Peptides against a protein of PDB entry 4GXB. Designs and how they scored, part 51

Target 1, 277 residues: chain A of PDB entry 4GXB
Amino acid sequence: VPTEEVSLEVLLSNGQKVLVNVLTSDQTEDVLEAVAAKLDLPDDLIGYFSLFLVREKEDGAFSFVRKLQEFELPYVSVTSLRSQEYKIVLRKSYWDSAYDDDVMENRVGLNLLYAQTVSDIERGWILVTKEQHRQLKSLQEKVSKKEFLRLAQTLRHYGYLRFDACVADFPEKDCPVVVSAGNSELSLQLRLPGQQLREGSFRVTRMRCWRVTSSVPLPSGSTSSPGRGRGEVRLELAFEYLMSKDRLQWVTITSPQAIMMSICLQSMVDELMVKKS

## One batch from the design tools (peptide; made by RFdiffusion4, then SolubleMPNN)

Design b2_p14_1_s1 (from b2_p14_1, 5 letters changed)
Fold by OpenDDE base, seed 3:
Parts: sequence; C-alpha cells; structure tokens
Structure b2_p14_1_s1 (fold): chain B 277 residues (1-277), chain A 14 residues (1-14)
Amino acid sequence: as target 1 above (277 residues)
Amino acid sequence: LELPPGFALPPTVY
C-alpha cells in the first residue's frame, strides 16, 4: 500500500469517535499514540490501553474480533475487510483492577475507564443486582466517576470481556454457552434442559495448553450450525484442562471469536507472569 | 456428567 496521509476513525467503548490523521504505513503503536495525543492521555498511561478490531452489530454492540498486533497497520487491517461494520476500538488492556488505581489518577484515564465500565454494564458484560444497579445509577447521576468505578470493581465480571453466544462440547456435546474472559479464567454460562443458569470457571493456571483451529465444513457434513452457511469458516478454541488430580480433558469452544479468546488467554498468562516477577 | 471445578449458580440474579 502506498504511504499516504489518511483520516482514521477510532471508537471508544461508548461509541465516541476519535478522528486521527495518520499514515497508511503507521503501525499499531503509532496509531495508539496519535489517539492518546488526541485525547490528551499522558504517555505513561498509553501502555494500559490497546486497539482492537471489532464488528459492530445492528444493535450497536461490539463483537471483538482480535487485538491489533504491534506490527500491524491499523488502517490496512480495517479497510482490507471492505465492510463498514468493522471498527477499531480503544479499550483497557489489563485484567487486574489494581491497575485502575494508576489510570484513575489522571482525568482522561478516569474518563476512559468510566465510559468503558458504563458501556460494559449497559451491555450486560458486568453482572449487577437490582440494588447494585440503583446504586450505580445514583452515582452516575451525581457524575461521581471514582465512586462509580470503586463500586463497579466489586461487581461480578468486572473487567471481563464477554463474547457472543457460541457452542462448547462441555459439559455436553453441542452445548450453547456464553463465554467471558477475565480474572485469569474463562467463565462459561450455560443452561442445561430443566436446570437453572449455571456458571463454570476454567482457570488459566489449570490449562496445560490451548490452540485455535480453522476449518471449512464439508458440504455433506450434517453439522449445519444454525445461521452458518455450508461454506463458512469454522473457528474453534480447544484447551487441555486439569479437571481433577491427574485428569486432563480437552474442552472445545466453537466460536467466530476463537482467535480473540486465545488472545485473552495469552494476555492473562502474560499479566500473571509480570505479577510474579 | 461431572462439571469442572468452579461450576455453580451465579451469585447475581437479574
């Protein structure tokens, strides 16, 4: 691609548009720095955020496709898809809420975390009771961003990334599940026939390994996933999990977001390694 | 079928 100056749109979690002038040859970090400069985010806080490729749904929700890597060219990565539904989103890129303390000390950082958290609650990524919701709304009305975040940090799935409904082979074959990544785990929400909603935890520390596979279903294959045409690429995340003492079992999640799930797993492992050092 | 460790009812009810 020829090097040219272009206007690139980057979205915040709340859908706010940030327009930056960049080169088509600018890498992910260059674009991130341009976004930070536009927002007046200090240089020492840039590392707490990343750029993500997302697909915007009809309802305005974001389906995370992947994190943009350091060597990528964000302009090329988004425009090569030739669809307006694909966007670049700025989001925090750490898991431990303790890092919020560093980010919250800056006005711009505080605003970014607040906007993200409000959005995550509104989208049902963070789970709230009726009473908690009332308290959050009261704090939002007062525009008490710090207090809002302090309360939010105590909520179920705070800091998690929620994926679109998908299918797993556990606990039963072809089981519909909702996967969320956070707190060094994959959380699976599922409802078995005649049962209440259940949540299971797969801790990354108990995963021996994981892999992503891509396949094209054969036309004769009876596994027509509802809504997937016979020619659509099937992505799967499989991980080998320590279920009990000396018992390893493979779990497979079939999802278009399998790549993003694997990125989350690696990111959580990397953060755990930093904390142990 | 045995659920993996950590499977329970979610603490939050909508």
Scores: peptide ipSAE 0.020, ipTM 0.612, DockQ to the pose 0.031
Fold by OpenDDE base, seed 4:
Structure b2_p14_1_s1 (fold): chain B 277 residues (1-277), chain A 14 residues (1-14)
Amino acid sequence: as target 1 above (277 residues)
Amino acid sequence: LELPPGFALPPTVY
């Protein structure tokens, strides 16, 4: 691609648009720095954020596709898809809420975390009770961003990334699930027939390994599951999990977001390794 | 079928 100056749109979690002038040849970090400069985010806080490729749904929700890697050219990565549904989103890239303390010391960092958290609550990524919701709304009305975040940090699935509804082979074959990644786990929300909604936790520390596979369904003479067109690539995340002492079991999640799930797993593991060092 | 320690989700307000 010829090196040209272009205007690139980067979205915050709340859909706020940040327009930056970059080169088509600028790598992910260059674009991230440009976004930081546009927002007046200090250089020492840039590392707490990353750029993500997302698909914007009709309702304005974001389906995370993948994290942009260092060698990527964000302008090319998003425009090559030739669909206006694909966007670049700025989001925090750490999992431990303790790092919020560093980010919240800066006004811009505070605003970014606040905007993300509000959006995550509005989208149902963070789970809240009626009373908690009332408290959060009160703080939001007062524009008390620090207090809002402190309360939010105590909430279930704070800092998690929620995926689109998908299918797992656990606990039963073809079980509809909602997967969320955060706090060094994959949370699987599921409802078995005649049962209450339950959450299962798969801690990354109990995963021996994981893999992503892509396959094209063979035309088996059996009716393709309703909704998968002929020739759609099937993505699966499989992980081998220590269910109990000396009992390993494979769990497979079938999802178009399997790649993003694997990126989250790796990121959570990496963060844990940094903390142990 | 042993689910990993799963708990009933409290009612969430979206």
Scores: peptide ipSAE 0.017, ipTM 0.636, DockQ to the pose 0.029; fails the geometry check
Fold by OpenDDE base, seed 5:
Structure b2_p14_1_s1 (fold): chain B 277 residues (1-277), chain A 14 residues (1-14)
Amino acid sequence: as target 1 above (277 residues)
Amino acid sequence: LELPPGFALPPTVY
C-alpha cells in the first residue's frame, strides 16, 4: 500500500468515534499515539490501552476478533477486510483493577474507563444484581465517575471480555457456553438441560498449554449446524487443564473468537508474570 | 461428570 495520509476511525467501547489522521504505513503504536493525542490522554497512560479489531454486530455490540499486534498497520488491517462491520476499538488492555488507580488519576483516563464500564454493564458483560443496577444508575445520573468505577470494580466479571455464545466439549459434548476472559481465568457460563445456570472457572495457572486450530469442515451434508455456511472455517481453542491432582484433561471451545480467546490467555499470563517480577 | 475446581453457581444477575 502506498504511504498516504488517511483518516482512520477508531471507536471507544461506547461507540464514540475518534477520527485520527495517520499514515497508511503507521504501525499499531503510531495509531494508538494518534488516538491518545486526539483524546488528550497523557503519554504515560497510553500503555494501559490497546487497539482491537472487532466486528460490529447488527445490535451494535462488538465481537472482538483480535488485538492488533505491534507490527500491524491498523489502516490496512481493517480496510483489507472490505467490510464496514469491522472496526478498530480502543479498550483498556490490563486485567488487574489495581491499574485503574493509575488511569483514574487523569481526567481523560477516568472518562475512558467510565465509558468502557458503562458499556460493559449495558452489554451484560459485567453482571449486576437489581440493587447494584439501581446504585449504578444513581451514580451515573450524578455523573459520579469515580464512585461508579469503585462500585463497578466490585461487580462480577468486572474487567472481563465477554465472547459471543459458542460451544464447548465440556462438561458435555456440544455444550452451549458463554465464555468470558478476565481475572486470570476463562469463565464458562452454561445451562445443562434441566439444570440451573452454572459457571465454571478455568484458571490460567492450571492450564498446561493451549492451542488454536483452524479447520474447514468437509462438506458432509448432515452435521453443519444450520447457521454455518458450507465451508466456513471452524476455529477451536483447546487447552489442557489440571482438573485434579495429576489429572490433565483437554477442553475444547469451538468459536470464531478462538484467536481472541488465546490472545486473552496470553495477555493474562503476561500480566501475571509482570506482577511476579 | 467431574467438574474442574471453580465450577459454581453464579449469583443472581439482573
Scores: peptide ipSAE 0.029, ipTM 0.739, DockQ to the pose 0.032
Fold by OpenDDE base, seed 1:
Structure b2_p14_1_s1 (fold): chain B 277 residues (1-277), chain A 14 residues (1-14)
Amino acid sequence: as target 1 above (277 residues)
Amino acid sequence: LELPPGFALPPTVY
């Protein structure tokens, strides 16, 4: 691809647009630096954020596709998809809320975390009680960003990434689930027939291994699920989990976001390794 | 069917 200067749009979690002038040959880090410069984010805080490829839904929600890798050219990665629904999003890329302290010391970092957290609450990624929501709203009205974040850090699924509704083979075959990744776990929300909503946890420390597979469904003559067009690639995340002492069981999640889930798993493992060192 | 550790009702109503 010839090297050309282009305008690239990068979105914040709240949908705010950041336009940066970059080269088509700029790698992920170069683009990230350009975004940081545009936002006046200090260089020492750049490492706390990453660029993600997302699909924007009709309601403005983001379906995370994958993290952009270091070798990628963000302009090429997004434009090659030839669809306006695909966007590049800036988001924090660590899991431990302790790192928020470093980011919050800077005004721009604070604003980024605040905007992300507000958005995550509004989208239902962070789970709040009615009382907590009232408290958060009061703090938001006062524009008390630090206090808002401190309260938010205590909330259920703070710092988690929520995926689109998908299907798992656990606890039963073809079980509709909502998966969230964070705090070194995959959280599965599910409702069995006639039952209340339940949440289960799969800790990464109890996963022996995981894999992503892609398959093309064989033309089965049965008109099964109306929503997946015949011939679409099926992505699955499978992990082998220690259910009990000396009992391993495979769990399979069928999701177009299986790649993103695997990236989250690896990222959580990597962060745990850094903390132990 | 034995659920893995941690399967419970969510603490929040949403």
Scores: peptide ipSAE 0.031, ipTM 0.738, DockQ to the pose 0.032

Design b2_p14_1_s2 (from b2_p14_1, 6 letters changed)
Fold by OpenDDE base, seed 2:
Structure b2_p14_1_s2 (fold): chain B 277 residues (1-277), chain A 14 residues (1-14)
Amino acid sequence: as target 1 above (277 residues)
Amino acid sequence: LTLPPGFALPPTVY
């Protein structure tokens, strides 16, 4: 692509549009800096955020595809897909809520975290009780962003990324699950026939290894997933997990978001390593 | 099926 000045749309978690003028040759960091400048986010807070490639669903929800890498050209990455459903989203890129304290000290940082958190609650990524929801709404009506975030930080799956419904081979083969990544874990929500909703936690510290694989399904007649056309690439995330003392077991998640899941795992591990250093 | 450590019933989300 020739180097040209272009207008690039970057979305916040709440769907707010940020238009930035960038070069087609600008890398991810250049675009991120442009977005930060447009928002008046200070330079020292840029590192707490990342750009993500997402697919916008019909309901306006975002299906996270991957984090944009440093060497990528965001304009090219999004436009090359030739589909209006693909968007670039700005989101916080750390997991430990302790880092919220740094970001919340700045008005713009506070607003970004607030908007993200409101959106995550509205989308059901953060789990709330009826009473908690009432309290959050009251704080939202008062526009008490700091208090809102402090309450939100105590909520289940605060700071998690929720994935689209997918399938795992655990606890049973072809088990429908909802995966969420956060707090150094993968949370798997599932409902077995005749059972209540259950959640399993897979801590990254107990994962020996993980891998992403891609395969082309053979035309076997069991079109179990209604939306996959013949010949769509099947992505799987597999991880080897320490289930008990001296017992390792592989768990495999079949999801179009397997790449994003692996990015989350690596990111969580990296953050843990930084904290230990 | 013995759920691995950490499988808990989620709090009731309303």
Scores: peptide ipSAE 0.025, ipTM 0.700, DockQ to the pose 0.031
Fold by OpenDDE base, seed 1:
Structure b2_p14_1_s2 (fold): chain B 277 residues (1-277), chain A 14 residues (1-14)
Amino acid sequence: as target 1 above (277 residues)
Amino acid sequence: LTLPPGFALPPTVY
């Protein structure tokens, strides 16, 4: 691709648009630095954020596709898809809420975390009781961003990334689930027939291994699953989990976001290794 | 159905 100056749109979690002038040859870090400069985010805080490729849904929600890697050219990565539904999003890229303390010391960092957290609550990524929601709204009305975040940090699934509804083979075959990644786990929300909503946790420390598989379904004549067009690539995340002492079991999640799930797993493992070091 | 460790009822959410 010839090197040209272009205007690139980067979205915040709340859908706020940040326009940056970059080169088509600028790598992910170069674009991230340009976004940081536009926002007046200090250089020492850039490392707490990453650029993600997402698909914007009709309701304005984001379906995370993948994290942009260092070698990538964000302009090329997003424009090559030839669809306006694909966007680049800036989001925090660490899992431990302790790192919020570093980011919150700066006004811009505080604003970014606040905007992300508000959005995550509004989208139901962070789970809140009615009373907690009332408290959060009161703090939001007062524009008390630090207090808002401190309360939010205590909430269920704070800092998690929520995926689109998908299917798992656990606890039964073809079980509809909602997966969320955070706190060194995959959380699976599911409702079995005639049962209440349940949440299960798969801790990364109990995963022996995981893999992503891409397959093209054979044209099986059975029209059974309504939403997947004939011939669409099926992505699966499979992990081998220590269910009990000396009992390993494979769990398979079928999702278009299987790649993003695997990225989250690796990122959580990497962060755990840094903390042990 | 043996649920893996950590399966529980989530709290009531808004």
Scores: peptide ipSAE 0.037, ipTM 0.763, DockQ to the pose 0.031
Fold by OpenDDE base, seed 4:
Structure b2_p14_1_s2 (fold): chain B 277 residues (1-277), chain A 14 residues (1-14)
Amino acid sequence: as target 1 above (277 residues)
Amino acid sequence: LTLPPGFALPPTVY
């Protein structure tokens, strides 16, 4: 691609648009710096955020596709998909809420965390009780961003990334699940026949390994699973999990977001390793 | 079938 100056749209979690002038040859960090400059985010806080490729749904929700890598050209990465549904989103890229303290010291950082958290609550990514929701709304009405975040930090799935509904082979084959990644775990929400909604936690520290596989279903003479077109790529995340003492079991999640799930796993592991050093 | 460490969620999350 020839090097040209272009206008690139980057969205915040709440859908707010940030327009930046960049070169088509600018790498992910260059674009991130341009976004930071546009927002007046200080340089020392840039590392707490990342750019993500997402698919915007009809309802305005974001389906996270992947994190943009350092060597990527964000303009090319998004435009090459030739669909207006694909967007670049700025989001915090750490998991431990302790790092919020560093970000919240700056007005712009505070605003970014606040906007993200409000959006995550509105989308149901953060789980709140009726009473908690009332308290949050009161703080939002007062525009008390710090207090809002302090309360939000105590909530279930604060800082998690929620994925689209998908299927797992655990605890039963072809079990519909909702996966969320955060706090060094994959949380699986599921409802077994005749049972209440349950959440299972898969801690990354108990994962021996994980992998993403891509396959094209062979035309089996039997009825194509309703909704998958002939030749659609099937992505799966499989991880080997320590279920109990000396018992390893594979769990497989079938999801178009399997790549993003694996990126989250790696990112959570990396952060844990930094804390142990 | 034993779920890994998990718990029942409330039926409605607001």
Scores: peptide ipSAE 0.062, ipTM 0.757, DockQ to the pose 0.029; fails the geometry check
Fold by OpenDDE base, seed 3:
Structure b2_p14_1_s2 (fold): chain B 277 residues (1-277), chain A 14 residues (1-14)
Amino acid sequence: as target 1 above (277 residues)
Amino acid sequence: LTLPPGFALPPTVY
């Protein structure tokens, strides 16, 4: 792609548009810096955020595709997909809520976290009771952003990324699940027939390894799973988990977001390593 | 399958 100046749209979690003038040759960090400058986010806070490629769903929700890598050209990465559904989103890129304290010290950082948190609650990524929801709404009406965040930090799945409904082979084969990544875990929410909602927690510290695989389903004449077009690439995230002492078991998640899940796993591990150093 | 936010049981850690 020839180097030229372009206007690039970057979305916040709440769908707010940030327009930046960048070069088509600008790498992810260059674009991130441009977004930060546009928002008046100080340079020392840039590292707390990342750019993500997402697919905007019909309801306006974002399905996270992947984190943009350092070597990528965000303009090319998004435009090459030739679909207006794909967007670049700015989101916080850390997991430990302790880092919120650093970000919240700045007005712009506070606003970004607030907007993200509001969006995550509205999307049901953060799990709230009726009472908590009332409290959050009251704080939102008062525009008490710090208090809102402090309350939100106590909520279940605060800081998690929620994925689209998918399938796992655990606890049973072909089990519908909702996966969320955060707090150094994968949370698998599921409801088996006749059972209550259950959540399985897979701590990254108990994962021996994980892998993403892609396969093209052979046209088997029989069980067309109704929702997959013939010839769609099947992505799977498999991880080997320490279920008990000296007992490893593979768990496989079949999801179009398997890549994003693996990125989350790596990111959580990396953060844990930094925190231990 | 959209799981309602308010019905999450405590997580089972394996």
Scores: peptide ipSAE 0.031, ipTM 0.659, DockQ to the pose 0.027

Design b2_p14_1_s3 (from b2_p14_1, 6 letters changed)
Fold by OpenDDE base, seed 1:
Structure b2_p14_1_s3 (fold): chain B 277 residues (1-277), chain A 14 residues (1-14)
Amino acid sequence: as target 1 above (277 residues)
Amino acid sequence: LELPPAYALPPTVY
């Protein structure tokens, strides 16, 4: 790709557009630094954020595809897809809410966390009771960002990444689930026919291993799952989980976001390793 | 990645 100066759009979690002038040859870190500079985010806080490739849905929600890697060229990564639905998003890239303390000491960092948290609540990624929602709205009306975040940090699935509805073989075959990653776990929310909402928590510390596989479904005539176009690549995340003492079980999630789920698992493990050091 | 089972918490389903 020839090196030239281009305008690149990076979105915040709330859909706010940040336009940066970068080179087509700029790597992920270079683009991240440009975004930070545009926002007046201090250099020492850059490491708390990452760039993600997402697909923007019709409702403006983001389906996370993957984290951009260090060697990638964000301009090329997004433009090569030749679809306007793909965007680059800036989001916090740590899991432990304790790191919020470092970020929220800075005005820009505080604003970024606040905007992300508001968006996550609005999208239903963070689970709130009616009373909690009322309290959050009151704080939002007062523009009390620090207090808002402190309350939000106590909420269920704070800091989680929520995925699009998908299918798992747990607790039974072809079970529709909503997966969320955070707090060193995969949370699988499911509603079986006639049952209440259930959540299965799979802690990364009990995962022996995981893998992502891709397959092209053989044109077997019958199973028209209506939403999958004939011939689409099927992605699966499988992990081997210690269900009980000396009992390992494979759990398989079928999702277009299997890669992103795997990235989250690795990221959570990496963060745990840093904390132990 | 192989994680040591020694720090494994039981899965929670509710």
Scores: peptide ipSAE 0.015, ipTM 0.569, DockQ to the pose 0.074
Fold by OpenDDE base, seed 5:
Structure b2_p14_1_s3 (fold): chain B 277 residues (1-277), chain A 14 residues (1-14)
Amino acid sequence: as target 1 above (277 residues)
Amino acid sequence: LELPPAYALPPTVY
């Protein structure tokens, strides 16, 4: 692609559009800096955020596809897909809520975290009780962003990234699950027939390894699920987990977001390594 | 990435 100046749209978590003028040859960091400048986010806070490729669903929800890598050209990465459903989203890229303190010191950082958190609650990524919801709404009405965030930080799955409903082989084969990544874990929420909602917690510190696999199902004449078009690529995330003393077990998640899940795992591990240093 | 396994406790299920 020839180097040209282009207008690139980057979305915040709440769908707010940030238009930046960049070169088609600008790498991820260059675009991120342009977005930061447009928002008046200080340079020292840029590192707390990343650009993500997402697919916007019909309901306006974002399905995270992957984090844009450093070598990528965001303009090319999004436009090459030739679909308007794909967007670039700015989101915080750390997991430990302690880092919120650094970001919240700045007005723009505070606003970004607030907008993201509001959106995550509205989308059901952060789990709230009725009473908590009432408290959050009251704080939102008062525009008390700091207090809102402090309350939100105490909520279940605060800071988690929630994935689309998918399938796992745990606890049973072909079990429908909702996966969320955060707090150095994968949370698998499931409801078995006649059972209450259950959550399985898989801590990254107990994962020996993980892998993403891609396969094309053979055209078996039995169209199992109507929504999987013939020939769709099946992505799976498998991780080997220490279930008990000296017992490793593979858990496999079948999801089009398997890549994003693996990115989250790596990111959580990386953050843990930084904290240990 | 390969990680050393943590202390052997079962996964937490709620």
Scores: peptide ipSAE 0.012, ipTM 0.579, DockQ to the pose 0.063
Fold by OpenDDE base, seed 4:
Structure b2_p14_1_s3 (fold): chain B 277 residues (1-277), chain A 14 residues (1-14)
Amino acid sequence: as target 1 above (277 residues)
Amino acid sequence: LELPPAYALPPTVY
């Protein structure tokens, strides 16, 4: 791609647009630095954030596709898809809420975390009770960003990434689930027949391994499940999980976001390794 | 089938 100066739009979690002038040849870090500069985020806080490729849904929600890698050219990565649905989003790229303390010391960092957290609550990524919601709204009305975040940090699924509804083979075949990644786990929300909504926790520390597979369903004369067009690529995340002592079991999630799920798993493992060192 | 520890989700208020 010829090197040209272009205007690139990067979104915050709340949909706020950040326009940066970059080169088409600028790599992910260059673009991230440009975004940071535009926001007045200090250099020492840049590493707490990453750029993600997302698909914007009709309702304005973001379906995370993948994290942009260091070697990528964000302008090319997003424009090559030839769809206006695809966006670049800035989001925090760590899992442990302890790192929020470093980010919150800076006004811009605080604002970014606040905007992300508000969005995550509004989208139902963070789970709140009625009373907690009331408290959060009160703090939001007062624009008490630090207090808002401190309360939010105590909430269920704070800092998690929520995926689109998908299917797993656990606990039963073709079980509809909602997967969320955070706090060194995959949380699977599921409803079994005749049962209440349940959450299953799969801790990354109990995963022996995981893999992503891509396959094209063979035209089996059997009725394609309603909604899979002929020839659509099927993505699956499979992980081998220590269910009990000396008992490993494979769990397979079928999702268009399988790649993003695997990125989250790797990222969570990497962060755990850094903390142990 | 042993389910991993599964608990009921609290009511989520969106």
Scores: peptide ipSAE 0.011, ipTM 0.598, DockQ to the pose 0.029; fails the geometry check
Fold by OpenDDE base, seed 2:
Structure b2_p14_1_s3 (fold): chain B 277 residues (1-277), chain A 14 residues (1-14)
Amino acid sequence: as target 1 above (277 residues)
Amino acid sequence: LELPPAYALPPTVY
């Protein structure tokens, strides 16, 4: 792609548009810096955020595709897909809520965390009771962003990334699940027939290994789900998990977001390693 | 389902 100046749209978690002038040859960090400058985010806080490629759903929700890597050209990465549904989103890229303290000391950082958290609650990524929702709404009406975040930090799945509904082979084959990544775990929410909602927690510290596989399903004569055309790429995330003492078991998640899930796993592991050092 | 406390297994990416 020729090096040209372009206007690039980057979205915040709440769908707010940030327009930045960048070069088509600008790498991910260059674009991130441009976004930070546009928002008046201090340079020392840039590292707490990342750019993500997402698919915007009909309801305006974001399906996270992947984190943009350092060597990527965000303009090329998004435009090469030739679909307006793909967007670049700015989001916090750490997992430990303790880092919120660093970010929320700055007005812009606080606003970014607040906007993200409001959006995550509205989307049902963060789980709230009726009473908690009332409290959050009251704080939102008062525009008490710090207090809002402090309350939100105590909520279930705060800081988690929620994925689209998918399928796992756990606890049984072809089990519909909703996967969320956060707090050094994958949370699998499932509702089995006639049962209450259940959540399985898979801590990354108990994962011996994981892999992403890509395959093209053979035309099996059976009624594939109506939406998967013949020859659609199937992505799977498989991880080997220490279920109990001396018992390892493979768990496989079939999802178009398997790559993003693996990125989350690696990111959580990396953060844990930094904290232990 | 809360699983027992984590053993520190360094994850391997394949």
Scores: peptide ipSAE 0.018, ipTM 0.577, DockQ to the pose 0.100

